# Ledger of designs, part 82: peptides against a protein of PDB entry 5IXI

Target 1, 141 residues: chain A of PDB entry 5IXI
Amino acid sequence: TPLLDASSLEYLFAQGQYDLVKCLAPIRDPKTEQDGHDIENECLGMAVLAISHYAMMKKMQLPELPKDISYKRYIPETLNKSIRQRNLLTRMRINNVFKDFLKEFNNKTICDSSVSTHDLKVKYLATLETLTKHYGAEIFE

## One batch from the design tools (peptide; made by RFdiffusion4, then SolubleMPNN)

Design b2_p21_3_s1 (from b2_p21_3, 8 letters changed)
Fold by OpenDDE base, seed 4:
Structure b2_p21_3_s1 (fold): chain B 141 residues (1-141), chain A 21 residues (1-21)
Amino acid sequence: as target 1 above (141 residues)
Amino acid sequence: SPLEGIDEFFEKWKKKANKEL
């Protein structure tokens, strides 16, 4: 379990987002093609967590979010560049899958008020540690 | 717990994403 106070957790969450996007905490190398897909999906999940946290902090519901909300600013820049090089059909599929994920997550987890910003930060940091090569968040026992 | 619920949701989503991507 995490043994951090609220201020420390807030700091680590903010820093973790920055490190992931800026590739200061690089994502792990895929061992197989399927592993690569899993890594990308985890990154999209990280974007869902980050956006959901942002929305909750701003007291915004999903319909109030900009219609052009995207994963692009919430995933590793290297992955974003990779996705941009893929064909239009693939990029559309990724975008649709992401939007569906975000919508379902909001409806099933956020709207019922069962999940707090604290929970999102914990999940984000926990996933960050498994997703990146040698990131030293180390807030869990 | 809320965290367990998030984990389960993510696992289900990953399975769906693997089918579509």
Scores: peptide ipSAE 0.429, ipTM 0.891, DockQ to the pose 0.658
Fold by OpenDDE base, seed 5:
Structure b2_p21_3_s1 (fold): chain B 141 residues (1-141), chain A 21 residues (1-21)
Amino acid sequence: as target 1 above (141 residues)
Amino acid sequence: SPLEGIDEFFEKWKKKANKEL
């Protein structure tokens, strides 16, 4: 099986982001409440990957990113609507958890390792396969 | 490898997040 070249990977990554956010590739149904939380955490992780990729492409350090950077534009719209229905304290907690995730990822992975934009795209697409119902079967063989 | 590092980080974070949420 041929490995995806750079151009193909770039295309699939862009499409994958759009499909996830616009719910064209819907996330899988939770089996339990805990499974639902796991799915949400995976979605937040996808946002971290996407934002980190953006920052690296623009050669921006994390402190140079907007102070009010949010997951809202990088998660499924259905999940975003669900979060907006929750009380203020819950939403604040989610925001804090996400900001912590992004900061730790930047410090422990981006700054301390040889992680590249290529690696982020691979991880994004691989996670997308497991997170969604039908998307991307056999992208990586 | 870098990919393995990302995987390990995500797994560790998931455990942490589950405790805090």
Scores: peptide ipSAE 0.423, ipTM 0.888, DockQ to the pose 0.676
Fold by OpenDDE base, seed 2:
Structure b2_p21_3_s1 (fold): chain B 141 residues (1-141), chain A 21 residues (1-21)
Amino acid sequence: as target 1 above (141 residues)
Amino acid sequence: SPLEGIDEFFEKWKKKANKEL
């Protein structure tokens, strides 16, 4: 396991977000329909991590975030396009589930200051390695 | 640890998401 200083971790986190959203690090192929749903859920989780990190860096409380905050800018563009093609009820349900996820995550882990921005970056990069096809940050082995 | 807490939370959420989505 290589030693990563704060600057290196910050760089990798930023680059990882870009690679995921822009599909430069494409998500793995689903083995089943359920696996596909799991992959989508993990992508939504990545969005929660990214948004929470942003909020912490800006010293913002969750209610201070825009009311129309969504996962759209924080998931792979291909997945975002796929979701947009789904029916209204499905999209509404995804949005509601995501908002609940974000709220609960912040209430349980962020508000009590038990989780740091460092932890969020580590979790993000670790998940990115398992979520994508050929991505290797090589942070932890 | 904080990381373990995040992992556990995500696992619980995955179960909930699979039920609702």
Scores: peptide ipSAE 0.430, ipTM 0.891, DockQ to the pose 0.677
Fold by OpenDDE base, seed 1:
Structure b2_p21_3_s1 (fold): chain B 141 residues (1-141), chain A 21 residues (1-21)
Amino acid sequence: as target 1 above (141 residues)
Amino acid sequence: SPLEGIDEFFEKWKKKANKEL
């Protein structure tokens, strides 16, 4: 496994977020309808990781984050557009699931300081590799 | 390890999300 220094990891994490959102690293093709749902849920998880990392870097608690915090800026733009076309009830459900996910992740993992920003970056990049078609296998070989 | 804890948490939520969405 290649050794990455802190600066390199920070760079790759930032670039990975950009690539995911801008669809420069496109998500993998679903094999089934359920697989498609799993992919969407993984994307929501990526948003939780990104937001949690941001909050930790800014030394902010969850209540200090904007009330209108959303997954929208942290998921692939194509998925965001797809979600916006769904009915109100579905969008409300997605929003509720995401907010609960973020809240519980913060309470059970972040607040006790058991997880570092380094851990979040590693998890993000590792998940990105499995979620997308051709992304960065060299990083973890 | 912290990474294993994150993995387990995410697996739990994936299952929950599949039931709710």
Scores: peptide ipSAE 0.430, ipTM 0.891, DockQ to the pose 0.654

Design b2_p21_3_s2 (from b2_p21_3, 11 letters changed)
Fold by OpenDDE base, seed 3:
Structure b2_p21_3_s2 (fold): chain B 141 residues (1-141), chain A 21 residues (1-21)
Amino acid sequence: as target 1 above (141 residues)
Amino acid sequence: SALDGIDEFFAKWKKKAAEEL
């Protein structure tokens, strides 16, 4: 695995977020219904990482984030459109799962100061490689 | 390590979320 300096990691993290959301790095095709759920959960996880990284950079705690904080701007646009087509109850469940995910991650990982922004970028890029069809081979092969 | 902790957390939540959604 190639070693990336801080500047390279920062660049790849920023570009990776853009590529995921804009579907320039498309998510992999699900093999089963359960695999489809796993892919969506990974995307929600990517949103948690991105938001947590943003909050850390801005020196913000979770209670200081807007109450309407959402995954919408941090997941693939295709997935966001798919979720919008689902009924209200399903969308509420997704929102609740995401909010719980974000809260627990911040309380148990970020707030104890054991995780750095560097760690979040590494995890984001590593997950992006497995989540998308052809991304990241040059980084983690 | 911190990375191991993140991996463990995500593995746990992926399983939990898959059961609820």
Scores: peptide ipSAE 0.309, ipTM 0.842, DockQ to the pose 0.608
Fold by OpenDDE base, seed 2:
Structure b2_p21_3_s2 (fold): chain B 141 residues (1-141), chain A 21 residues (1-21)
Amino acid sequence: as target 1 above (141 residues)
Amino acid sequence: SALDGIDEFFAKWKKKAAEEL
């Protein structure tokens, strides 16, 4: 993989988040129902990375984040619409699982300082490459 | 169930993330 300076990595990370959410970098087409679920889960993982990065950059703990923090603003808009159409129990389950995941990840990354913001950006962009259609091919090899 | 896949993924994802980061 090519070496990126800090400024370039910061830019690509910000742009990648925007592209994913706005569907400018559309997620790959599912091959099966299970593949579709895997794609959704990957998107939720991307949300965890993005939120964790935000918290670290702001030097904030999760309890200091907005009370309504969720995956909604950090996943593709198309997926967000799909989830909103699901029944209440399903949506509640997704939200609870996500919050637990976020808390656990926060404890391991921020509290233990085992992961840097640099690591999060790299992981985000690398995952974005595999998650979307032909995105990031020129950045990561 | 459909939600079991989510739980499984998060478990695997957390483990993978810890290994890669």
Scores: peptide ipSAE 0.195, ipTM 0.721, DockQ to the pose 0.118
Fold by OpenDDE base, seed 1:
Structure b2_p21_3_s2 (fold): chain B 141 residues (1-141), chain A 21 residues (1-21)
Amino acid sequence: as target 1 above (141 residues)
Amino acid sequence: SALDGIDEFFAKWKKKAAEEL
């Protein structure tokens, strides 16, 4: 469980998103090609968490979100640039996987479970700690 | 717990994403 109060957790969650996207908290180096794919998938997961948190805070459902909602603003800029350089089919597949991920997360976790914005922040920060090279402090006990 | 559910979901999708990409 977090050792932080609600206000501190809110701040760290916001700052963590900024640090991840701006690569101030750089993602860890892949050890293998498969590890690289795992890292990318984890980044997409981070985007799902961030978007879901945003939606919950705004009391919005998936159908109410902008049609052009994307992972682009919620993943490391370096990864976003890398994806943009890939061929059209690959980009389409990534988009489809992400959209399905977001949809299923909303349906299976947000709607079907008692997941709160607090839970999303905790999961985000915990994942951020393992995903990045040197990020994280004594946030969790 | 809620966190356990999130972890399990992410683990499942990590496997699925690895198959699709």
Scores: peptide ipSAE 0.305, ipTM 0.842, DockQ to the pose 0.720
Fold by OpenDDE base, seed 5:
Structure b2_p21_3_s2 (fold): chain B 141 residues (1-141), chain A 21 residues (1-21)
Amino acid sequence: as target 1 above (141 residues)
Amino acid sequence: SALDGIDEFFAKWKKKAAEEL
């Protein structure tokens, strides 16, 4: 992205992660139950991006990541609370889906170096703009 | 581009996730 220099992008990415998790940039209201599911999946995607970026910055492969790696630290706190209230089977299913997502993303895009940390930051911020109510309009619009 | 690849992957995964959840 020609508009944002590396330093600015790094700052915005860090702040964006904090804002999403702490709900300072609240996710948009679901219009339907299915829309709610889509939002949750998008949040899990954000977690995949954040974790992948972390792994790349540490020069770690997926098997080298801590075995307790989870989406919990990388999704909105409100969503995390919602998931905790669901039954065990549902929580297990969500966890499995997320692990599959992370694994596939790592294998297809990270391991072959087709995606850079720069790309991940851009995608994260772009998704954050559409996922949240009124975040990032001054940057991308 | 790399960004296009990410978008395509996410779109594909969203469909898969919807089927499993």
Scores: peptide ipSAE 0.308, ipTM 0.841, DockQ to the pose 0.668

Design b2_p21_3_s3 (from b2_p21_3, 10 letters changed)
Fold by OpenDDE base, seed 2:
Structure b2_p21_3_s3 (fold): chain B 141 residues (1-141), chain A 21 residues (1-21)
Amino acid sequence: as target 1 above (141 residues)
Amino acid sequence: SPIEGIDNFFAKWKKKANEEL
C-alpha cells in the first residue's frame, strides 16, 4: 500500500464516510447469520470511529455532544432501515451497547491521548476495505 | 502502536456485543 499524504487521507476519509452511508460502497454479503451480525457490529464500529474523529476535531468531549447522539447517520442507510424495523427491545439494546462502546472508546482516545485523528482515519479506511465488496480497487490496484 | 490498540479494543467490544445482541 502506497503512502498517502495528509490531504489525500483527509479526502479519502470524507469520501469513504459518504460512500458507506449512501451505500455507494455496499457492504459485503454475509456468509452466515453470524457473519451478518458481525457486519452490523463492524458498521457500528465505523460509527464510533466517525463520531470520535468528529469530537476530536472539534476538541469536544462526550458530555458536550448531543445527548441523543446515535449511530443512525453514520451507518449504511440500508442497515439503518433494517434496524428501524426491529422491535423496541432490540433497538434499545443496540442503542445501549453503542453508547457504551462510544463512551469507552472516547475515554481511551481522549484520556489516553495515544490515538490521533490520523489513526482513526487509517482504521476507518482499512475497515472499509474489508467491510465492503470492492472498495479500494480505485486506489490500490 | 495506536492502530493495534484500536484493533484490540474493537476485538474486545465485538465479543461483548455478541453476548448482548
Scores: peptide ipSAE 0.391, ipTM 0.883, DockQ to the pose 0.665
Fold by OpenDDE base, seed 3:
Structure b2_p21_3_s3 (fold): chain B 141 residues (1-141), chain A 21 residues (1-21)
Amino acid sequence: as target 1 above (141 residues)
Amino acid sequence: SPIEGIDNFFAKWKKKANEEL
């Protein structure tokens, strides 16, 4: 459980998103090729969390989200640049996997309503700590 | 818990992503 109050959690969540995207909290160095893939997938997961949080705050379901909604604004800029340099097929696969992920998670958060915005912020920050090089604090207990 | 649910969901997705990418 988080040690922070709601306002502090909200602040850290917002700042964490900014830090991740702007690479102020750089993602950790991959130890292996598979680790690199895992890191990228975690970043995509962070995008899903951020988008889902936004959607929940706005009480929007997936069809109400922009049709061109993408991970691009929600992942590290370095990763986004890397992905854009990959071939079309790879980019299509990434996009499809992400869209499916977002869809299913949207069902989990909106339709199922088993996850709260609070949960998303906690998960986001917790993942951020493991995903980045030097980001972290004893925020959770 | 909801967090555990998220973790499980992400774990399943990671598996799928690794298969597709």
Scores: peptide ipSAE 0.401, ipTM 0.886, DockQ to the pose 0.648
Fold by OpenDDE base, seed 1:
Structure b2_p21_3_s3 (fold): chain B 141 residues (1-141), chain A 21 residues (1-21)
Amino acid sequence: as target 1 above (141 residues)
Amino acid sequence: SPIEGIDNFFAKWKKKANEEL
């Protein structure tokens, strides 16, 4: 695998976030309905990683994060549009699942200092490779 | 490793999400 220095990793992480949200790195096509749900869940996970990284870089504690923090700015715009078209009850459920996901991840992983910003960037890029159609092969080959 | 820890956490949450979504 290619060796990436800290600056290169930071750049690729930032670019990867942009590519995912703007659908420049389009997510893979679902093979089944369940696969579609798995893809959406992976996108929520990507949002958790991105937000957690942001919080760590800003040295913010979990209670200091905005109460209205959401996945909306951290998932593919196509998926966000799809979610917004679902009924209110479904949207509320998704919001609750995401908030619980973020809270538990920060409490169990970030707060105990077991995970670094470096680890989050690596996980983000690795997941991006599997989640999207053609992204990131040269980074991990 | 830290990455394995993240993977395990995400795997658990994928199961929960599949139950609720």
Scores: peptide ipSAE 0.394, ipTM 0.884, DockQ to the pose 0.680
Fold by OpenDDE base, seed 5:
Structure b2_p21_3_s3 (fold): chain B 141 residues (1-141), chain A 21 residues (1-21)
Amino acid sequence: as target 1 above (141 residues)
Amino acid sequence: SPIEGIDNFFAKWKKKANEEL
């Protein structure tokens, strides 16, 4: 685990979110169809981390978040466009899976205060490094 | 550690997601 001061970590986390969504840090190319599916799941995980961090910073619980909470603003724009091209049933399944993911993560990690905003930033950046094309390789080994 | 906990959670979820999607 790299040693980053609080200010550096905050900056990198904010920039990392922007770079991922705006595709300035493009996600890696899938090697297989299953790998592509895994990449999408990782992106949904990144959305869960980002939303959870936001909720914790605002001291809100899931029921207090907007009812229409979605991954759309927290995943790469290219992936969001791809998902919008899929049929309605597939999109509904993705939405349900994501909401279940977010709910379960909140119940198991946020409510018991076992995970801090610091931990979420570290996990986000670490995942970003492996998910994207050589982004942040100098930060995490 | 908390990070390990997150890793384990994500690992379990990935398995579940692959089954559901």
Scores: peptide ipSAE 0.394, ipTM 0.883, DockQ to the pose 0.645

Design b2_p21_3_s4 (from b2_p21_3, 9 letters changed)
Fold by OpenDDE base, seed 1:
Structure b2_p21_3_s4 (fold): chain B 141 residues (1-141), chain A 21 residues (1-21)
Amino acid sequence: as target 1 above (141 residues)
Amino acid sequence: SPLDGIDAFFEKWKKKANEEL
């Protein structure tokens, strides 16, 4: 695997977030309905990673995060549009699941200082490679 | 490793998410 220095990793992480949200790195096509659900869940996971990284960089504690924090700015715009077209109860359910995920992740991995911003960037890029059609293969080859 | 821990956590969450979403 290629050796990336800290600056390169930071750049790729930032660019990867942009590419995912703007659909420049399009997510893979679902093979089944369940696969489609798995893809959506992976996207929510990407949002958790991105938000957690942001919070760590800003030295923000979990209670200091805005109460209205959402996945909306951290998932593909196409998926966000799809979710917004679903009924209110479904949207509320997704919001609750996401908030629980974010809270649990931060409590179990961030608050105990077991995970660094470096780890989050690596996980984000690795997941991005598997989630999208053709992205990032050369980074981990 | 920390990455293994993150992977394990995400796998557990995926199972829960599939039950609720």
Scores: peptide ipSAE 0.415, ipTM 0.885, DockQ to the pose 0.628
Fold by OpenDDE base, seed 4:
Structure b2_p21_3_s4 (fold): chain B 141 residues (1-141), chain A 21 residues (1-21)
Amino acid sequence: as target 1 above (141 residues)
Amino acid sequence: SPLDGIDAFFEKWKKKANEEL
């Protein structure tokens, strides 16, 4: 990855979140059904990174976050719409898997202070490049 | 490195998610 100063990284991270959610940087087309599932899981991972970064910036632990914290505001709007069209059982499974992911990530990675907000931003942007169709050239080239 | 740890964690989670979803 290229060397970015703090201000540039902060800007790119904020813009990247906006671009992903608003589908200005659309996610790549799935090659197979399994690839589609992998893409969705990557998006949920992006939500974990974004929420964790938010919590760290606000100096809040997960138990202090709203109990209704969800991936909905942190994934592509197109994917969110797709998930909402699925049956209740499927949506419950997705919610449970996501909550478990977020909790475990926080406990094993954030609570021990081994990961910084800088690390989260780098991981977010790096994943964004591979997840989207044509994003990241201006960041990592 | 912290980034390597994050990568490894995500890979493990993706495997688990694929099994449950």
Scores: peptide ipSAE 0.422, ipTM 0.887, DockQ to the pose 0.638
Fold by OpenDDE base, seed 2:
Structure b2_p21_3_s4 (fold): chain B 141 residues (1-141), chain A 21 residues (1-21)
Amino acid sequence: as target 1 above (141 residues)
Amino acid sequence: SPLDGIDAFFEKWKKKANEEL
């Protein structure tokens, strides 16, 4: 993996978030129904990374974030639309699982002082490369 | 359950994160 300076990494991270949400970097096609679920889970994971990064940048703890914080702004718009079409119980379950995911991630990964915003950006971009069809080759090949 | 994969993903990711960070 080539070394990226801080400015380049910051730019790529911001652009990567935009590209994922706006579907300019489309997620890979599922090979099976289970693969489709795995892709959705990865997208939710990307939301956890993005929110955690935001919180760290603002020097906020998770309890200080809005109670109704959601994955909706941090996942592909197409996926968000798909989730909105699902029944209430399913949506509630997704919300609960996501909140638990975010909380556990913070407790087990962020609370130890070893993880920085730099690390989160690298992980985000690396995951973006594997999650999307054609993205990231220029970054980590 | 169709959402059980989220927990599996989290654990897998956490392991990788600990190794890479």
Scores: peptide ipSAE 0.267, ipTM 0.761, DockQ to the pose 0.081
Fold by OpenDDE base, seed 5:
Parts: sequence; structure tokens; C-alpha cells
Structure b2_p21_3_s4 (fold): chain B 141 residues (1-141), chain A 21 residues (1-21)
Amino acid sequence: as target 1 above (141 residues)
Amino acid sequence: SPLDGIDAFFEKWKKKANEEL
């Protein structure tokens, strides 16, 4: 685990979210069809981390989150465009899987106070490093 | 550690997601 001061971690986390969504830190190229599917799941995971962090910072519980909470603003724009091109049933399945992921994550990790906003930032940045093309390689080994 | 817990959770979810999608 890298040793980052609170201010540096906060900055890197904010910048990392922006870079991922705006594709300034592009996601790695899939090697296979299954790898592409895994990459998409990782991106959905990044959205879960970002939303959970937001909720914790605002001291919102899961029922207080907007009912229309979505991954759309928390994943790479390129992936969002790709998902929009898929048929309605596929998009519905993705939405359901994501909502289940978010709900389960918050129930098991956030509600018991075992995970802090600090932990979410670290996990986000660590995943960002492996998910994107050589982004943040100097921060995490 | 909390980070280990997060990692384990994500691995479990990825496996589940691959089955559902």
C-alpha cells in the first residue's frame, strides 16, 4: 500500500475520476472478447466506488440516493456510448447488475463502517492503474 | 484489512457478473 498524504490522495482521486470518464486515461485494449467483458465489469466497479464515496461524503444512506442512480456519469464516455448502442434488453440487464452490485457493496462494506472514504480512494486509484493504459504506474507498484 | 475485503468482494462480484451478463 502506497503512503500518500490525505491532500495528495484527495487530489489524485478527483483527477483520476475525471481522467477515466473523459477518456484522458483510456482503458486498456481488450485481448479477447471475455477480456472486454471483464474490462466493462471493472468500469462498473469503478462507478460503484465513486458513487459510494459520494454517498459517504454526503452522509447519505442507500435509500436516500436518487432512485435513478446510474453508472452513466461514472464510466468512460466511450464505454457509455458503446452501451447505448446495445439493445434494450441488454441495457436493462446491465442496469440491473449494476444496481445489485451497488446495493450489495453498500450493505456489506459501508453499512458496517468497515470501509472508509480513504479505502475507496485507494482502491479506485489502484484499479485505475491496472485498468488504463499505463496510468499512475509511478504511484502504485 | 479493509482493502483486502474490498478486493475479495470485487472478485466475487466479477464472477457473478460473468454469469449474469
Scores: peptide ipSAE 0.415, ipTM 0.884, DockQ to the pose 0.627

Design b2_p21_4_s1 (from b2_p21_4, 7 letters changed)
Fold by OpenDDE base, seed 3:
Structure b2_p21_4_s1 (fold): chain B 141 residues (1-141), chain A 21 residues (1-21)
Amino acid sequence: as target 1 above (141 residues)
Amino acid sequence: GVEGIDEFMEKMKKKANEAMS
């Protein structure tokens, strides 16, 4: 695994977020229905990482974030479109799952301080490589 | 560190699956 300096890691993290959301790095095709759910959960996780990183950089906790904070701007646009087409109950469940993710992770990142912004960038990029079809950054092995 | 994130993600994936079932 190559060692990345702080500036390089910051750049790759920002670019990776853009590539994921804009589907320049498209997510992999699901092999089964459960695999599809796993992919969706991973995307929600990616959103949590991105938002948590943002919050930490701005030195604010979840209560200080907008009440309408959402995964919508932090997941692949294709997935966002798919979610919008699902029934109300399903969308409510997804919202609840995401809010639970974010709330629980806030304790680790801001309250407990057990996770740093560096850790978030590393995990984000590592997950991006496994989540997408042909993303070939090969930053982590 | 990153290990803590890994553990969190696995835990939350399980919770998500339970909530969506």
Scores: peptide ipSAE 0.254, ipTM 0.819, DockQ to the pose 0.734
Fold by OpenDDE base, seed 4:
Order: structure tokens, then C-alpha cells, then sequence
Structure b2_p21_4_s1 (fold): chain B 141 residues (1-141), chain A 21 residues (1-21)
């Protein structure tokens, strides 16, 4: 795998977020119903990584984040639209899952400082490669 | 490090599956 300097990693991380959300790097097709759920959970995880990175860069703790902070702007737009079409109970569960993700991960990033912004970028891009159909091949070869 | 993120993701996947089932 290639060694990325800090500037290159920052650029790729920003571009990767854009590509995922805008579906320029479309997520892979689910093999099964459970695989579909796994993909959605991975996307929610990606949102947590992205938000945590943002918070760390701004030196903001979880309570200081906007009340309307959500996965919606940090997941593929197609998935966001799909979630909005689901029933209330499902949407509530997804919201609860995401809140739990974000709360738990806050302890590892801002509170405990066990995860750096560098770690977040690396994990984000690595996951992006496995989550999407064709993205990342040139980055992590 | 990244390993900590991996462990976190696996834990969250389990919780998510439980919540959605």
C-alpha cells in the first residue's frame, strides 16, 4: 500500500466524504438482506467517523455539537432517501443506533484521546474502499 | 489507533443488529 503524506491524506479524506455522500462512489450492492443491513450500519459508522473528525478539528465536544447533528449529511444521499421512506419505528431505531454510535465513539476520540484525526482518515478511506463498488483501488494498492 | 476503531465498529455492528431485529 502506498504511503500517504499528511496533505495527501487530508485531500483524499475530504474528497472521499464528498464522493460517498454524492454517490459518485456508489455503495456496493447487497448480497443478502442481512448484507444490506450491514452496509447501512457501515454507512452510519462512516458518519460517526466523519462527525468525530469534524468535532476534533473544531475542538468541540459532543454536547457542543448542533442539536440537529445527524447522519443525514454524512451518508450516501440514496441511503438517506431510502431511510426517509421507512416507517416511523424503523427511523427511530436508526436514530437511536446512530446516537449510541456517536456517544460511544466520543469517549474514544475527544474524551480519551485514544483515536487521532489521522486514525479517522485512514479508517474512513479504508472502509470506503470496501464499502463502495469501485472506489479506492488506486489509493490503497 | 485504527485498531481501536475496528473494535468499536464491530461492537457497534452487533448493537445495531440487535436494535434492528
Amino acid sequence: as target 1 above (141 residues)
Amino acid sequence: GVEGIDEFMEKMKKKANEAMS
Scores: peptide ipSAE 0.255, ipTM 0.821, DockQ to the pose 0.733
Fold by OpenDDE base, seed 2:
Structure b2_p21_4_s1 (fold): chain B 141 residues (1-141), chain A 21 residues (1-21)
Amino acid sequence: as target 1 above (141 residues)
Amino acid sequence: GVEGIDEFMEKMKKKANEAMS
């Protein structure tokens, strides 16, 4: 469990999102092609967590989110640039996978209420620590 | 809880790999 009060956790979560997207906390270098795919999938997952947290805070369900909701604003800018360089089929697959992720997770966070905003922040920060090169929150016990 | 998120993430990663492999 985190060694932080609610306010501190909220702050670190917000800062972590900014650091990831702006590449202030750069993602680790892939060791293999498969490792690269794993990293990308982790980033997509991070985007799902971030959007779900936003939706929950605004008391919105997935259909109430903007129709053009995308991972682009919630993943590292470097990764976003890389994805834009890929062929149409690949980009379509990524978009579809992400939308499926978000839809499925919406059921767990809002519909089923099995995941709290607190859980999302904890998971986000924990994943951020393992996903990035030198970002060690070390706020958990 | 967080454990549920972990399970979800692993499930989705697998599907993503299958879709983009």
Scores: peptide ipSAE 0.258, ipTM 0.823, DockQ to the pose 0.735
Fold by OpenDDE base, seed 5:
Structure b2_p21_4_s1 (fold): chain B 141 residues (1-141), chain A 21 residues (1-21)
Amino acid sequence: as target 1 above (141 residues)
Amino acid sequence: GVEGIDEFMEKMKKKANEAMS
């Protein structure tokens, strides 16, 4: 977005991550069970974006990331608590899905270099607006 | 660009739905 300079975008991205995880920008209420799954998938996607941004900033590829890298630090605390209450099989499935997400996106961001850190921040904030109840509607029109 | 991210997100949503169904 040409309307936001690099410094402003960096600030908003950092604040947005904090607000999402700490539930200061609470995610919207699901309308149906499937909508709940969609929201969960969006949150996992947000985690992929955040981790990919981190990796790119540190100039690290996926194999260089910490072994314990997970979505847990990058999703809303409420969702994280919900996932922890699910059975082992379900949690394993979620972990596997997320690992696949991260692997696939790593190819696009680091290997192919088709996505920049700037793009990641823009998409993160744009998704944050649609995912949360009342967050930052004025940022992207 | 952002278009690539959009395509990725949609693709991953589909895979996630299939895996969790």
Scores: peptide ipSAE 0.257, ipTM 0.821, DockQ to the pose 0.719

